Peptides against a protein of PDB entry 3QIS. Designs and how they scored, part 252

Target 1, 334 residues: chain A of PDB entry 3QIS
Amino acid sequence: PSLELSRREFVFENVKFRQLQKEKFQISNNGQVPCHFSFIPKLNDSQYCKPWLRAEPFEGYLEPNETVDISLDVYVSKDSVTILNSGEDKIEDILVLHLDRGKDYFLTISGNYLPSCFGTSLEALCRMKRPIREVPVTKLIDLEEDSFLEKEKSLLQMVPLDEGASERPLQVPKEIWLLVDHLFKYACHQEDLFQTPGMQEELQQIIDCLDTSIPETIPGSNHSVAEALLIFLEALPEPVICYELYQRCLDSAYDPRICRQVISQLPRCHRNVFRYLMAFLRELLKFSEYNSVNANMIATLFTSLLLRPPPNLMARQTPSDRQRAIQFLLGFLL

## One batch from the design tools (peptide; made by RFdiffusion4, then SolubleMPNN)

Design b2_p24_2_s4 (from b2_p24_2, 9 letters changed)
Fold by OpenDDE base, seed 1:
Structure b2_p24_2_s4 (fold): chain B 334 residues (1-334), chain A 24 residues (1-24)
Amino acid sequence: as target 1 above (334 residues)
Amino acid sequence: EPSFEEIHSEISKQMYEIAPSLAS
């Protein structure tokens, strides 16, 4: 069997978080026999492609002289955004299109990724006084490394932040402040806030706006701005409540005093963000007659974002663990 | 716990330092 491919080299320029890019090519059976094609893993790989790439269809059957269109989809989710922001991964891959009893065809994927404040650590963002797209990639790496070290020092309570006034980190990321300031100003009376989904185009505009500027106003509907806050919290490499404290939050969920003690042990930036968000959410609850927001809805929604199980425990989360996690957060909303 | 307005006002000071256009 043999195939003809219309294209073998694909360049995905300016790949962004949550922005789908598609490139299409044709494969044609120019042989005299039917053929089965599939994308196969390279040697030592578990998957035929990187997590941000997909082929559709990834397998199929072609009769003689049959042609099929294959879509190569590049999509950076929360699962790939952090490693792309750090430059640990890149928009580069090689796909192996295999023919059963035939030859392999290699497809080259290349491109560039544009860093996002989404999927960047709270520690790095607290040090980032400019939009992320204004920060050199080399400096982003240094900021993540330094931020990890400062997180560890903060957890260990070893070093007072004797940071000189010029180098003082932000109390919270500017991106969180921008989102919360907008929601507080314009969305307190928004019916179905956090219940109505945002528009995908507006979400992309909000992400691009936060990545490239410090805007006076965030573009889009209140629903899109609200969802952008949820996406931001979901995309954090480490949740607002650090993984190290997850079990202690569950264990303390019915003791409000212990819950507050657990939160006091968060790294400074995480603790500030947590307290800021809880204060904001309590403020929104005062407008429940207008915005239909209630404590149980908010606790249920934000628990999965703020209090994620460590990756090694994700598969073991029980309904009881989820209920404890919700109860933990309720103790800060009521 | 401090009110949202108190916390937000305190954080906003630092935001206005980095971006004075936000204070308008």
Scores: peptide ipSAE 0.744, ipTM 0.978, DockQ to the pose 0.939
Fold by OpenDDE base, seed 3:
Structure b2_p24_2_s4 (fold): chain B 334 residues (1-334), chain A 24 residues (1-24)
Amino acid sequence: as target 1 above (334 residues)
Amino acid sequence: EPSFEEIHSEISKQMYEIAPSLAS
């Protein structure tokens, strides 16, 4: 069997978080026999492509003189955004189109990724006084390395070195402040806040706005701004409550004093973000008659975002663990 | 615990230092 491919080189320019890009090509069976095609893993790979790439269809059957369109879809989710922001991964791949009893055909995928404040660590964002798209990639790497070291020092209760006043980190990321300031000013009376989904186009505009500017006003509806905050918290490489404290939060869930002590052991930026968000959510609860927001709904929603099980424990999370996690947050909302 | 307004006001000082347009 033999195939003809209309294209073998694909370039995905300016790939962004949550923005789908598609490239198409045709495969044709110019042989006299039917053939089965499939995308196969390279040697030592578990998957035929990187997590941000998909082929559709990824396999199929071609009769003699049949032609099929294949879509190559590039989509950076929360699962790929962090490794692309750090430059650990890149918009580069090689796909192997295998023909049963035939040849392998190689497809080259290339392009560039545009960094996002979504999927960047709280530590790095607290050091980032400018929009992420204004920060040189070399400096982003340095900020992530420094942020890791600062987190470790904070966990060890090492006295912060008196870094000069110019290099002092923000108490919270500017992106969180921008989202919370907007919601506090404009969304306290918004009916069904955090219950109604935002618009996908508005979410993309909010992400692009936060990545490229420090706006006086965030674009989009209150629902889109609220969902952007949820997406931001979900995309964090480490949740607001660090994985190291997860079990202690569950164990303390019914003791408000121990809960407060556990939060006091968070890294400075994580602790500040947690206290800031809990204060904001308690403020929203005062307007429950207008916004339909209640403590149980908020605790349930934010628990999955703020208090994620460590990757090694995700498969073992019981309904009891979920209820303890919700109870932990309720102690900060009531 | 401090009120939201107290926490938000304290954090806002740093935001106004990095972006003076936010204070207007």
Scores: peptide ipSAE 0.745, ipTM 0.978, DockQ to the pose 0.934
Fold by OpenDDE base, seed 5:
Structure b2_p24_2_s4 (fold): chain B 334 residues (1-334), chain A 24 residues (1-24)
Amino acid sequence: as target 1 above (334 residues)
Amino acid sequence: EPSFEEIHSEISKQMYEIAPSLAS
């Protein structure tokens, strides 16, 4: 069997977080026999492509003289954004289109990724006083390495951050402040806040705005700004409540004094963000007559974002664990 | 715990230092 491919080289320019890009090509059976095609893993890979790439269809049958369109879809989710922001991964791959009893066809994927504040650590963002798109990639790497070291020192209760001549970190990321400031100013009376989805185009504009500027006003509806805050918290490589404290939060869920002691052990930036968000959410609850926001809804929504199970425990999370996690957060909302 | 306005006002000082246009 043999195939003809209309194209073998694909370039995805300016790939962004949550922005789908598509390139299409045709494969044609120029042989005299039916053929089965599939994308296959390379020798050292478990998957036929990187997590941010997919082929559709990824397999199929072609009769003689049949042609099929294949879509190559590039989409950076929360699962790929962190490794692309750090430059650990890149918009480069090789796809192997295998023909059963035939030959392999290689497709070259290339492009560039534009870094996002979404999927960047709280520690790095607290050091980042400019929009991420203004920060050199080399400095982003240094900020992530330094952020890891400072997280570890803070968890170990080691030496306080030397308040030395290095630029003092922000108490919270500017992106969180921008989102919360906007919501506080304009969304406290917004009906169905955090219950109505945002617009996808507005979400992309908000992400691009936070990545490229420090705006006086965030673009889009209050619903889109509210959803952007949820997306930001979901995309964090380490949740606002660090994985190391997850079990202790569950164990303390019915003791408000122990809950506060657990939160006091968070890294400085995580602790500041947690206290800031809880204060904001308590403020929104005062406007429940206007915004339809209640403590149970907010606790249920934000628990999955702020208090995520560690990756090794995700498959074992019980309904009881989820209820304890909600109860932990309720103790800060009431 | 401090009010939201107290926390937000304290954090806003750093934001106005990095972006003076936010204070206008």
Scores: peptide ipSAE 0.746, ipTM 0.978, DockQ to the pose 0.912
Fold by OpenDDE base, seed 4:
Structure b2_p24_2_s4 (fold): chain B 334 residues (1-334), chain A 24 residues (1-24)
Amino acid sequence: as target 1 above (334 residues)
Amino acid sequence: EPSFEEIHSEISKQMYEIAPSLAS
């Protein structure tokens, strides 16, 4: 069996977080026998492609003189955004299109990624006084390394170096402040806040706005701004409550005093963000008659974002663990 | 615990230093 491919080289320019790009090509069976095709892993790979890439269809049958369109979809989710932001991964791959009892066909994927504040660490963002798209990639790497060291110092309760006023980190990321300031100013009376989904186009505009500017006003509806905050918290490489404290939060969930002690052990930036968000959410609860927001809804929603199980425990989360996690957050909302 | 307005006001000082247009 043999195939003809309309294209073998694909370039995905300006790939962004949550922005789907598609390239299409045709495969044709110019042979006299049916063929089965499949995308197969390279030697030593577990998957036929990187996590941000998909072929559709990834397998199929072609009759003689049949042609099929294949879509190559590039989509950077929360699962790939962090490694692309750091430059650990790149928009480059090689796909192997295999024919049963035939030959392999190689497809070259290339392109460039544009960094996002989404999927960047809280520590790095607290050092980032400019939009991420204005920060050289080399400096993003340095900011992540320095941020790791500051996280460790904070966990060890080491005395902060008396860093000069110019080098002083932000108390919280500017992106979190921008989202919260907007929601506080414009969304406290918004009916169904955090219950109505945002628009995908507006979410993309908000992400692009936060990546490229420090806006006086965030574009889009209050629902889109609220969802952008949820997406931001979900995309964090480490949740606002760091994985190391997850079990202690569950164990303390019914003791408000121990809960506060656990939060006091968070890294400085994580602790600041947690306290800031809890204060904001308590403020929103004062407007419950207007925004339809209640403590149980908020605790349930934000628990999955702020208090994520460590990757090794995700598959083992019990309904009891989820209820304890919700109870832990309720102790900061009531 | 401090009010939201107290925390937000304190954090906002740093934001106005990095972007003075946010204070308008």
Scores: peptide ipSAE 0.745, ipTM 0.978, DockQ to the pose 0.920

Design b2_p24_3_s1 (from b2_p24_3, 9 letters changed)
Fold by OpenDDE base, seed 1:
Structure b2_p24_3_s1 (fold): chain B 334 residues (1-334), chain A 24 residues (1-24)
Amino acid sequence: as target 1 above (334 residues)
Amino acid sequence: MEEDKKLFEEIRKEMEELRKEYLS
């Protein structure tokens, strides 16, 4: 069997979080026999491509003289955004298009990624006084490393770092402030807030706005700004309530005093973000007659974002654990 | 409620100062 490929090199310029890019090429069976094609893993790889890449179709049959279009889709989700922001991964891959009883055809994928505040740690964002697109990648790496060390020291109840030598971190990420302060000002009376989805185009504009500027106002509808906040919280590499405190939150869910003590043990940035979000959500709940938002809906929605099970416990989360997690958050909303 | 307003105002003040510094 033999194939002809219309293209073998693909460049994806300016790849961004949640922005789908597509490149298409054709494969043609220029042989005299039917052939089966498939994308196959390289040696030592489990998958035929990196998580941010997809081929469609990834396999198929071609009759003699048949042609098929293949789409190469690049999409950076929450699962890839953090490692791309840090430069640990890059927009580079090699695809192996295999023919059964035939040759391997190599496709080269390349490009560049534009960092996002989405998928960046709260600690790094608190140290980031400029939009992320203005921060050199080398400095982003240093900020993430320093942030990890500070988080660890905070959890160990080590003495606050002497305020003297490093630039004072923000109380909360500017990106969270931009989203929350906008919603607080403009969305408290918005019917079906957090229940109606935003517009995908507006979400992209909001992400780009937060990555590139410190605006006076966020573009888009209140629904899009609200969904952007949810996406931001979902994309955090470490949830607002650190994984180390997850079980203690569940264990304390019915004791409001212990719940407050657990939150007090969060790293400063995480604790500030949590308090700030709870203050916002309590204010939003005062307008329930207008926005149709209630404490149970909010607790259910935000619990999955703020109080995520550690990766090792995700497969073991019980309905009881979920209910305790919701109850924990309800104790801050009521 | 009063504590929540104080928290919002404290954060707003810091962020408005930051925005001003960024635009200057």
Scores: peptide ipSAE 0.626, ipTM 0.957, DockQ to the pose 0.687
Fold by OpenDDE base, seed 5:
Structure b2_p24_3_s1 (fold): chain B 334 residues (1-334), chain A 24 residues (1-24)
Amino acid sequence: as target 1 above (334 residues)
Amino acid sequence: MEEDKKLFEEIRKEMEELRKEYLS
């Protein structure tokens, strides 16, 4: 069996978080026998492609002289954004199109990724006084490494940050302030806030705005700004409540004094973001008659974002654990 | 309520200063 491919080299320029790109090519059976094709893993890979890439179809049959269109889809989700922001991964891959009892055909995927504040750590963002697209990639790597080391030192109650030598970190990321300050000013009376989805085009404009500028106003509807806040919190590599404190939050869920003590042990940036979000949400709840928002809805929504189980416990989360996690947040909203 | 307003005002002040520096 043999195949003819219309193209073997693909370039995806200016790949961004949550922006789908597609490239298409054709494969034709130029042989005289039916053939089965599939994309197969390279040696030592578990998957035929990187997490941000997909082929559709990824397998199929071709009769003699039959042709099929294959789509190569590039999409950076929350699961790939952090490793692309750090430069640990890149928009480069090799796909192996295998023909049963035939040859392997190699496809080259290349391109460039544009960094996002979405999927960047709270610690790095608190040190980032400029839009992320203005920060050199080398400095982004250094900020992530330094942020990790400072988080670990803070959790270990080691030596206070030497206040003298580095620029003072922001109390919260500027991106969180931009989103929350907008919602606080303009969305407290918005009916169905956090319940109505935003527009995808507006979400992309908000992301691009936060990545490239420090605006006076965020573009888009209040619903799109609200959803952008949820997407931001979901995309954090470390949740607002650090994984190390997850179990202690569950254990303290019915004691408001212990809950406050647990939060006091968060790294400074995480603690400030948590307190700032809780203050915002308490203010939003005062307008429940206008916005149809209640404490149970907010606690349920934000619990999955702020108080995520550690990856090793994710598969073991019980309904009781979820209820305790919700109760923990309710103690800050009521 | 007063603590929440204070926190919002402290953050707002810092961020408005940052935005001013960025635009200058």
Scores: peptide ipSAE 0.629, ipTM 0.957, DockQ to the pose 0.704
Fold by OpenDDE base, seed 3:
Structure b2_p24_3_s1 (fold): chain B 334 residues (1-334), chain A 24 residues (1-24)
Amino acid sequence: as target 1 above (334 residues)
Amino acid sequence: MEEDKKLFEEIRKEMEELRKEYLS
């Protein structure tokens, strides 16, 4: 069997978080026999492509002289955004198109990624006084490394951070302030806030706005701004309540005094973001007659974002653990 | 209530100063 490919090199320029890009090519059976094609993993890979890439179709049959269109789809989700922001991964891959009883065909994927404040750590964002697109990639790496080391020192209750010549970090990320301050000003009376989905185009505009500027106002509807906050919290590499404190939050869920003590042990930026979000949500709940928002709905929604189980415990989360997590958050909303 | 309001005011002040510095 033999295939002819219309293209073997693909370039995806200016790849962004949550922005789908597509490139297409054709494969033709120029042989005399039917053939089966499939994308196969390389040696030591579990998947035929990186998590941000997909081929459609990824397998199929071709009769002699038959042609099929294949789409290569690039989409950076929450699962790939952090490793692309750090430069640990890149928009580069090699696909192996295998022909049964035939040869392999190699496809080269290349391109560039544009960093996002989505999927960046709270620690790094607190040190980032400019929009992320204005920060050199080398400095982003340094900020992430420094942020990791400071988080570890904070968790270990080690000596106060030497206020060395590093600029004082922000109390909260500017991106969190922009989202929350907008919602606080304009969305407290918004009917069905956090219940109505935003518009995908508006979400992209909000992401691009936060990545490139410090605006006076965020573009889009209150629903899109609210969903952007949820997406931001979901995309965090470390949740607002650090994984190290997850079990202690569950164990303390029915003791409000212990809950406050657990939160006091968070790294400064995480603790400040938590307090700021809880203050906002308590304010939003005062307007429940207008916005149809209640404490149980908010606690249920935000628990999965703020108090997510560590990756090693995700498969073991019980309904009881979920209820304790909700109860923990309710103790800050009531 | 007063504590939440104070937190919002402290953060807003810091961020408004940051925005002024960024635009300067």
Scores: peptide ipSAE 0.626, ipTM 0.956, DockQ to the pose 0.691
Fold by OpenDDE base, seed 2:
Structure b2_p24_3_s1 (fold): chain B 334 residues (1-334), chain A 24 residues (1-24)
Amino acid sequence: as target 1 above (334 residues)
Amino acid sequence: MEEDKKLFEEIRKEMEELRKEYLS
């Protein structure tokens, strides 16, 4: 069996978080026998492609002289955004199109990724006084390394060594302020806030706006701005409540004094973001007669975003653990 | 209520200064 491929080299320019890109090519059976094709893993890989790439269809049968269109879909989710922001991964891959009882055909995937404030750590963002797209990639790497070290020092209660001549970090990321201050000003009376989904086109505009500018106003509906805040919190590599404090939050869920002590042990950026979000949500709850938002709905929604189980415990989360996590957050909303 | 308003105002002030510096 043999195949003819219309293209073997694919370039995905300006790949962005949550923006789907598609490239198509054709494969034709130029042989005299039916053939089965499949994308197969390379040696030592578990998958035929990186997590941000997909082929559709990834397998199939071709009769002699039959042609099929294959779509290569590039989509950066919350699961791939952090490693692409850091430059640990890149928009590069090699696909192996295997022909049963035939030869392998290699496809080259290349391109460039545009960094996002989505999927960037709170500590790194607190050090970014400019939009992330204006920050050199080399400096992004340094900021992530420095952010990790500052987090560890904060958790260990190490007295801040003399803050050398490094610029003072922001109290919260400017991106969180832009979202929350917009919602505080314009969305407190918005009916069904956090219950109505945003528009996908508006969400893309909001993400691009936060990555490229410091605007006076966020574009889009209040629903889209609200959903962008949820997406931002979900995409954080470390949740607002650090993984190291997860179990202590569950254990303290019924003691409001211990809950406050646990939050006081968060790294400065995480603690400030938590307090700022809780202040916003308490203000939003005062307008419950107008916006149909209640404490139980907000606690249920935000607990999954703010208080995520560590990756090693995700598969073991019990209904009791989830209820304790909700109870922990309720103690800050009421 | 007063503490929450104070926190919002403190953060707003810092961020409005940052935005002015960025646009200058």
Scores: peptide ipSAE 0.628, ipTM 0.957, DockQ to the pose 0.657

